# Peptides against a protein of PDB entry 2FGR: the designs that were tried, part 229

Target 1, 331 residues: chain A of PDB entry 2FGR
Amino acid sequence: SSVTLFGIVDTNVAYVNKDAAGDSRYGLGTSGASTSRLGLRGTEDLGGGLKAGFWLEGEIFGDDGNASGFNFKRRSTVSLSGNFGEVRLGRDLVPTSQKLTSYDLFSATGIGPFMGFRNWAAGQGADDNGIRANNLISYYTPNFGGFNAGFGYAFDEKQTIGTADSVGRYIGGYVAYDNGPLSASLGLAQQKTAVGGLATDRDEITLGASYNFGVAKLSGLLQQTKFKRDIGGDIKTNSYMLGASAPVGGVGEVKLQYALYDQKAIDSKAHQITLGYVHNLSKRTALYGNLAFLKNKDASTLGLQAKGVYAGGVQAGESQTGVQVGIRHAF

## One batch from the design tools (peptide; made by RFdiffusion4, then SolubleMPNN)

Design b2_p24_4_s3 (from b2_p24_4, 12 letters changed)
Fold by OpenDDE base, seed 4:
Structure b2_p24_4_s3 (fold): chain B 331 residues (1-331), chain A 24 residues (1-24)
Amino acid sequence: as target 1 above (331 residues)
Amino acid sequence: SFKPADPNTEPDDADTSGITVTYD
């Protein structure tokens, strides 16, 4: 049996040139290259190829020392694994986000990540971004000649918002092919939520792919999210991403990523482009810098996610520039 | 009533080897 204590402390100086009032924001932020975290995980060999596991992980906010508290909302699972794969019980990444966010070259954090996994419709559910779920059962297959899959179901436990029942119910999964330099995945999910106190289904389809050419890696995402409402029509967003990364000098990595968010309900687009650099000082410590530009068109109000400094929206049709420079330490 | 989750909880796949203790 084993228990592992682990974590990441990632803290940065961040700047954005516009907030919702059109003013600049700057200060000390967190999680610019990787999400800061503290966790415990362990395994027990039960014999016959069966293992038990647990995983408890919470986010760390190094700028204020977790003044708002600490919890295990990142992951709190118990599992069984073996030749059949892995079954997990507890709050976790839903299978679709776990797999499809892996194509994001900015690790789904900081000012540069793909922002498609979002609550596009002012959904009132706790996890309407489609990233995690409470009361989740997940199953992950082994890799069979490159082919793998994951499935999940989250119980709603009769949670209600307004007249909406079954809030928080999730069903979803992915199929993937991971072999050598190639990765490709298709994910489908549906989550029950509420918008304006009325029952709404959040439907998501995501296609991801990457290829490692050795000298560089290319990655892409295609996503459609629909909040299906009985009244007022669907709130649909089509999100696109294309990114490239390359090693630099054996100790560095440069990243460039573009994303387009076509917000159909408001007939408005947002364009995001991010340049990132990571410099490894050691196996565990890195310096990093991110430069992001977000161009909102028409009624779009998207903002870059400079966690700890400013993660809100901007005025409609405004552009935002963001910078992060920080230190990441993993243990 | 549901309270929306903190939007700051994001996924990443960073490797964290940590400190491991083994026992029987």
Scores: peptide ipSAE 0.438, ipTM 0.712, DockQ to the pose 0.203; fails the geometry check
Fold by OpenDDE base, seed 3:
Structure b2_p24_4_s3 (fold): chain B 331 residues (1-331), chain A 24 residues (1-24)
Amino acid sequence: as target 1 above (331 residues)
Amino acid sequence: SFKPADPNTEPDDADTSGITVTYD
């Protein structure tokens, strides 16, 4: 049997040139290269190829010392694994986000990540971004010559918002091929939520692929989200991402990523371009810098996620520039 | 040689190997 204590502390100085009032914001932020976290995980060999496992992980906010408290909302699972794969019980990344976010070269954090996994419709559910779920059962297959899959179901437990009576229910999964330099995946999910107190389905389809050429890696995502409302029509967003990364001088990595968010319900697009650099001082400590530009068109109000400084929107049709410079330490 | 990707891990470039204690 074993238990592992692990974590990441990532803190930065961040700047954005515009908030919702058109003013600049700057200060000390968190999670610019990787999400800051504290965790415990462990395993027990039960014999016969069967293992028990647990995983407890919470987010750390280094700028304020977790003033709002600490919890294990990142992951709180118990599992059984073996030749059949792995079954997990508890709050976790839903299988679709776990797999498809792996193609985001900015690790779903900071000012540069793919922002497609989002609540596009003012959904009233706690996890309407499609990233995690409460009351989740997940199953992951072994890898069979590259082929693998994951499936999940989250219970709504009769949670109600307004007239919606199944809020928080999730069903979804992915199929993938992971072999050597190639990764490719298809994910499908549906989550029950509410918009304006009325039952709404959040449907999601995502395609992802990456290839590592040794000297560089290319990655891409194609996603559609639909909030299907009984009244007012569907709120649809098509999101696209293309990224490249390359090692620099054996101690660094440069990343460039572009994303397009085509928000159909408001007939408005947003363009995101991010340049990132990570400089490894050691195996565990890195310096990093991110430069992001977000261009909103028409009625779009998207903002860069400078966590701890400013993560809100901007005025309709406004552009935002963001910078992060920070230290990441992993243990 | 490229290692096969682990589909059950989050994308992170940081070494979170941590401190491990083994017991009976």
Scores: peptide ipSAE 0.429, ipTM 0.733, DockQ to the pose 0.466
Fold by OpenDDE base, seed 5:
Structure b2_p24_4_s3 (fold): chain B 331 residues (1-331), chain A 24 residues (1-24)
Amino acid sequence: as target 1 above (331 residues)
Amino acid sequence: SFKPADPNTEPDDADTSGITVTYD
């Protein structure tokens, strides 16, 4: 049996040139290259190729010392694994997000990530961004000839909001092909939620692919999210991402990523472009810098996620520039 | 004051080898 204590402390100086009032924000932020975390995980060999596992992980906020408390909302699972794959019980990334966010070259962190996994419709559910779920059962297959899959179901436990029942129910999964330099995946999910106290289905379809050429990696995402409302029509967003990364000598990595968010309900687009660099001082410590530009058109009000400094929206049709420079230490 | 984001939002694949203790 084993237990592992692990974590990341990532803290940065961040700047955005516009908030919701049109003013600049700057200060000390968190999680610019990797999400700061503290975790415990462990395994037990049960014999015959069967293993038990646990995983407990929470977010760390280095800028304020977790003034709002600490919890295990990132992951709190117990599992069984073997030749059949892995079954997990507990709060975790849903299978769709776990697989499809792997194509985001910014690892869903900082001011540069793909922002498609979002609550686009003022959904009232706790996890309407489609990233994690409570009361989750997940199953992941082994990789066989490149093919792999994951499936998940989250219980709603009769949660209600307004007239909506089954809030928090999730069903979803992915199929993937991972072989050598190639990765490709299709994910499908539905989550029950509420908008304005009315039953709403959050449907999600995501395609991802990447290819590692050795000297560079290309990655792409295509996603549609649709909040299907009984009254008021659907709220649909089509999100697109294309990115490239390349090693810089033996010590660094440069990343460039573009995303387009076509927000159909408001007939408005947002364009995001991010340049990032990571400089490895060691296997555990890195310096990094991110430069992001977000252009909102028409009624779009998206903001860059400079966690710890400013993660809110901007005025409609405004552009936002963000910078992060920080230190990441992993243990 | 900035309110921290919901910890539910960010998957990350960083190398977290950590410190491992083995026991019976």
Scores: peptide ipSAE 0.417, ipTM 0.745, DockQ to the pose 0.204
Fold by OpenDDE base, seed 2:
Structure b2_p24_4_s3 (fold): chain B 331 residues (1-331), chain A 24 residues (1-24)
Amino acid sequence: as target 1 above (331 residues)
Amino acid sequence: SFKPADPNTEPDDADTSGITVTYD
């Protein structure tokens, strides 16, 4: 049996040139290259290739020392694994996000990540971004000659909001091919939520692919998110991402990623482009810098996610520039 | 308006080896 204590402390100086009032914001932020975290995980060999596992992980906010408290909302699972794969019980990444965010070269953190996994409709559910779920059962297959899959179901536990029932129910999964330099995946998910106190289904379809050429990696995502409202029509967003990364001088990595968010309900687009650099001082410590540009068109109000400094929107049709420079340390 | 991301909900695939203790 084993227990592992692990974590990341990632803190940065961040700047965005516009907030919702059109003013600049700057200060000390967190989780610019990796999400800061503290966790415990462990395994027990049960014999015959069967293992038990647990995982408890919470986010660390280094800028304020977790003034809002500490919890295990990143992951709180118990599992069984073996030749059949892995079954997990507890709050975790839903299978779709776990797999499809792997194509995001910014690992779903900081000012550069793909922002498609989002609450596009002011959904009232706790996890309407489609990233994690409470009360989750998940199953992940082994890799069979490259082919793998994951499935999940989250219980709603009769949660209600307004007239909406079954809030928080998730069903979803992915199929993938991971072999050598190639990865490709298809994910499908539905979550039940509420918008304006009315039942709403959050439907998501995502395609991802990457190829590692050795000298560079290319990655892409295609996603449609649809909040299907009983009244008021659907809120649909088509999101696209294309990114490239390359090693630099054996100790660094440069990343460039573009995303387009076509927000159909408001007939408005947002364009995101991010340049990132990570410089490894060691296997555990890195310096990093991110430069992001977000261009909103028409009624779009998206903002860069400079966690700890400013993660809100901007005025409609405004562009935002963001910078993060920080230190990441893993233990 | 769009709901902001909730704390502790962003995915991150960074590997962290940590400190491991083994026991019976």
Scores: peptide ipSAE 0.420, ipTM 0.719, DockQ to the pose 0.209

Design b2_p24_4_s4 (from b2_p24_4, 11 letters changed)
Fold by OpenDDE base, seed 3:
Structure b2_p24_4_s4 (fold): chain B 331 residues (1-331), chain A 24 residues (1-24)
Amino acid sequence: as target 1 above (331 residues)
Amino acid sequence: SFEPANPDTNPDDADTSGITITYS
């Protein structure tokens, strides 16, 4: 049996040129290259190829020392694994987000990530971004010559909001092919939520692919999210991403990623482009810099996620520029 | 081969090996 204590501390100086009032914000932020975390994980060999596992992981906010407290909301699972794959019980990334965010070259954090996994409709559920779920059962297959899959179901436990029932129920999964330099996946999910106190289904379809050319990697995402409302029509967003990364001088990595968010309900688009650089000082410590530009058109109000400094929206049709420079230490 | 780390989706790709204690 084993237990491992692990984590990441990532803290930066961040700047955005516009907030909701049109003013600049700057200060000390968190999680610019990787999400800061503290975790415990362990395994027990039960014999016959069967293993038990646990995983407890929470986010660290280095700028304020976790003033709002610490919890294991990133992951809190117990599992059994073997030749059949892995079954997990507890809060975790839902299978669709776990697989499909792997194509995001900015690791779903900082000012550069793909922002498609979002609450696009003022959904009232706690996890209406489609990233994690409470009360989750997940199953992941082994890799069979490249082919693999994951499935998940989260219980709503009769949670209600307004007249909406079954809030928090998730069902979803992915199929994938991962072999050598190639990865490709299709994910489908539905989550029950509420908008304006009325029952709403959050439907999501995502395609992802990447190819590692040895000297560079290309990655892409195609996603459609629909909040299906009984009254007022669907709130649909089509999101697109294309990214490239390459090693620099044997100790660095450069990343460039573009995303388009076509927000159909408001007939408005947002364009995001991010340049990132990571410089490894050691196997555990890196310096990094991110430069992001977000152009909102028409009624779009999206903001870059400069966590710890400013993560809110901007005025409709305004553009935002963000910078992060920081240190990441992994242990 | 270039293999970028993604510690948020796959912690094993980053050096989050941590401190491991083995016991019976």
Scores: peptide ipSAE 0.390, ipTM 0.714, DockQ to the pose 0.323
Fold by OpenDDE base, seed 5:
Structure b2_p24_4_s4 (fold): chain B 331 residues (1-331), chain A 24 residues (1-24)
Amino acid sequence: as target 1 above (331 residues)
Amino acid sequence: SFEPANPDTNPDDADTSGITITYS
């Protein structure tokens, strides 16, 4: 049997030129290249190819020393694995986000990531961004000839909000082909939630693909998120991403990523472009810099996610520029 | 195992091997 203590501390100096009042914000932020975390994981060999596992992981906020406390909301699972694959019980990434966020070259972190996994409709559920779920059971297949899949179900436990029942119920999964330089996936999910106290289905479909040419990697995402409301019509967002990364001099990586968020309910688009660089000082320590530009059109109010400095929206139709420069240390 | 560079998985670009204790 084994237990592993692991983590990442990622802290940066961040700047955004506009907040909701049109003022600049700057200071010390967290998680610009990787999400800062502390975790414990372990494995027990049960014989015959069967293993038990556990995983406990929480977010670290280096700027304030976790002033609001520490929890294991990133992951808290127990598992069995073997030739059949892996079954997990507990709070975790839902299978759709676990697989489809892998195509985001900014790893769903900092000011440059794909922001499609979002609560687009002021959903009242705790995890209406489609990233994680409580009370989750997940199954992941082995890889066979490149093909693999994951499935998940989260119990609502009769949670209600307003007149909405079954809040927090998730069902979803993905199918994928991972072979050498090629990765491609299709994910489908539905989550029960509430908007304005009324029952709402959050439906999500995501396509992702990447190809590693050795000298560079290309990656793309296509996503549709629909909050299906019985009253008031659907809140639909189509999100698109295209990115490229390349190694630099054997010690660095440059990333360029573009995303488009077509917010149908407000007939408004937002454009995001991010340039990132990571400089590896060692296998565990890196310096990094991110430069992001977000252009909102019409009624769009999206903001860059400079965690620890400013992660709110901007005024409708305003553009925002963000910078992060930081240190990442992994152990 | 291709652990997707999910923020919830170990990032591919960082060594999060950690400290491991083995016991019986």
Scores: peptide ipSAE 0.381, ipTM 0.726, DockQ to the pose 0.409; fails the geometry check
Fold by OpenDDE base, seed 2:
Structure b2_p24_4_s4 (fold): chain B 331 residues (1-331), chain A 24 residues (1-24)
Amino acid sequence: as target 1 above (331 residues)
Amino acid sequence: SFEPANPDTNPDDADTSGITITYS
């Protein structure tokens, strides 16, 4: 049996030129290159190729020392694994996000990530961004000649909001092909939630692909998210991402990623472009910089996610520029 | 209105080796 203590501390200086009032924000932020975390994980060999596992992981906020507390909301699972794959019980990334966010070259953190996994409709569920779920059972297959899949179900436990029942129920999964330089995946998910106290289904379909050319990697995402409301019509967003990364000088990586968020319910688009650089001082310590530009059109109010500094929206139709410069240390 | 993503639950694929203790 084993237990591993692990973590990441990632802290940055961040700047955004506009907040909701049109003012600049700057300060010390967190998790610009990787999400800061502290965790415990372990395994037990049960014999015959069967293993038990556990994973407990929480986010660290280095700027304020976790003033809001520490929890294991990133992951709190117990698992069985073997030749059949892995079954997990507990809060975790839902299978769709776990797989499809892997195509995000900014690792779903900082000011550069694909922001499609979002609560687009003021959903009242705790995880209406489609990233994680409570009360989750997940299953992941082995890789069979490149083919793999994951499935998940989260119990609602009769959670109600307004007249909506079954809030927090998740069902979803992905199929994928991962072989050599190629990765491609299709994910489907539905979550039960509420909007304005009324039952709403959050439906998500995501297609992702990447190819590693050795000298550079290309990655892409296509996503549709629909909050299907009983009253008021669907809130639909089509999100697109295309990114490229390349090693630099054997110690660095440059990333460029573009995303488009076509917000159908407000007939408005937002464009995001991010340039990132990571400089490895060691295997565990890196310096990084991100430069992001977010252009909102019409009624769009999206903001860059400069965690710890400003992660709110901007005025409708306003553009936002963001910068992060920081240190990441992993242990 | 559109709500921001939950700030505390970003996915991340960064690997961490950590410190491992083995026991029976």
Scores: peptide ipSAE 0.381, ipTM 0.727, DockQ to the pose 0.204
Fold by OpenDDE base, seed 1:
Structure b2_p24_4_s4 (fold): chain B 331 residues (1-331), chain A 24 residues (1-24)
Amino acid sequence: as target 1 above (331 residues)
Amino acid sequence: SFEPANPDTNPDDADTSGITITYS
């Protein structure tokens, strides 16, 4: 049996040129290249190819020392694995996000990530961004000649908001082909939630693909998120992403990623373009810089996620520029 | 054998191999 203590401390100086009032914000932020975390994980060989596992992981906020506390909301699972694959019990990434966010070259954090996995409709559920779920059972298949899949179900436990029942219920999964330089996936999910105290289904479909050319990697995402409301009509967003990364001088990596968020309910688009660079000082320590531009059109109010500095919106139709420069240390 | 799904969203994320203690 084994237990592993692991983590990442990622802290940056961040700047955005515009907040909701049109003013700049700057300061010390967190998780610009990777999400800062502290975790414990372990395995036990049960014989016959069967293994037990556990995983406990929480986010670290280096700027304030976790002033609001520490928890294991990133992952808190127990598992069995073997030739049949892996079954997990507990809060985790839902299978759809687990797989489909892997195509995000900015590791789903900082000012550059794909922001499609979002609560687009002011959903009142705790995880209406479609990333994680409480009360989750998940199953991941082995890889069969490249083909693999994951499935998940989260119990609602009769949670209610307003007149909405079944809040927090998740059902979803993905199918994928992962072989050599190629990865491609299709994910489908539905989550029960509430908007304005009324029952709402959050439906999500996501396609992802990447190809590693050795000298560079290309990655893409296509996503539709639809909050299906009983009253008021659907809130639909189509999100697109295309990114490229390449090694630089054997010690660095440059990343460029573009995303488009077509917010149908407000007939408004937002364009995000991010340039990132990571400089490895060692296998565990890196310096990094991100430069992001977010152009909101019409009624769009999206903001870059400079965690610890400013993650709010901007005025409708305003553009925002963000910068992060930081240190990442992994252990 | 089956390898568990990567807990990191990005496969190119930092090495979190950590410190491992083995016990009986």
Scores: peptide ipSAE 0.372, ipTM 0.734, DockQ to the pose 0.568

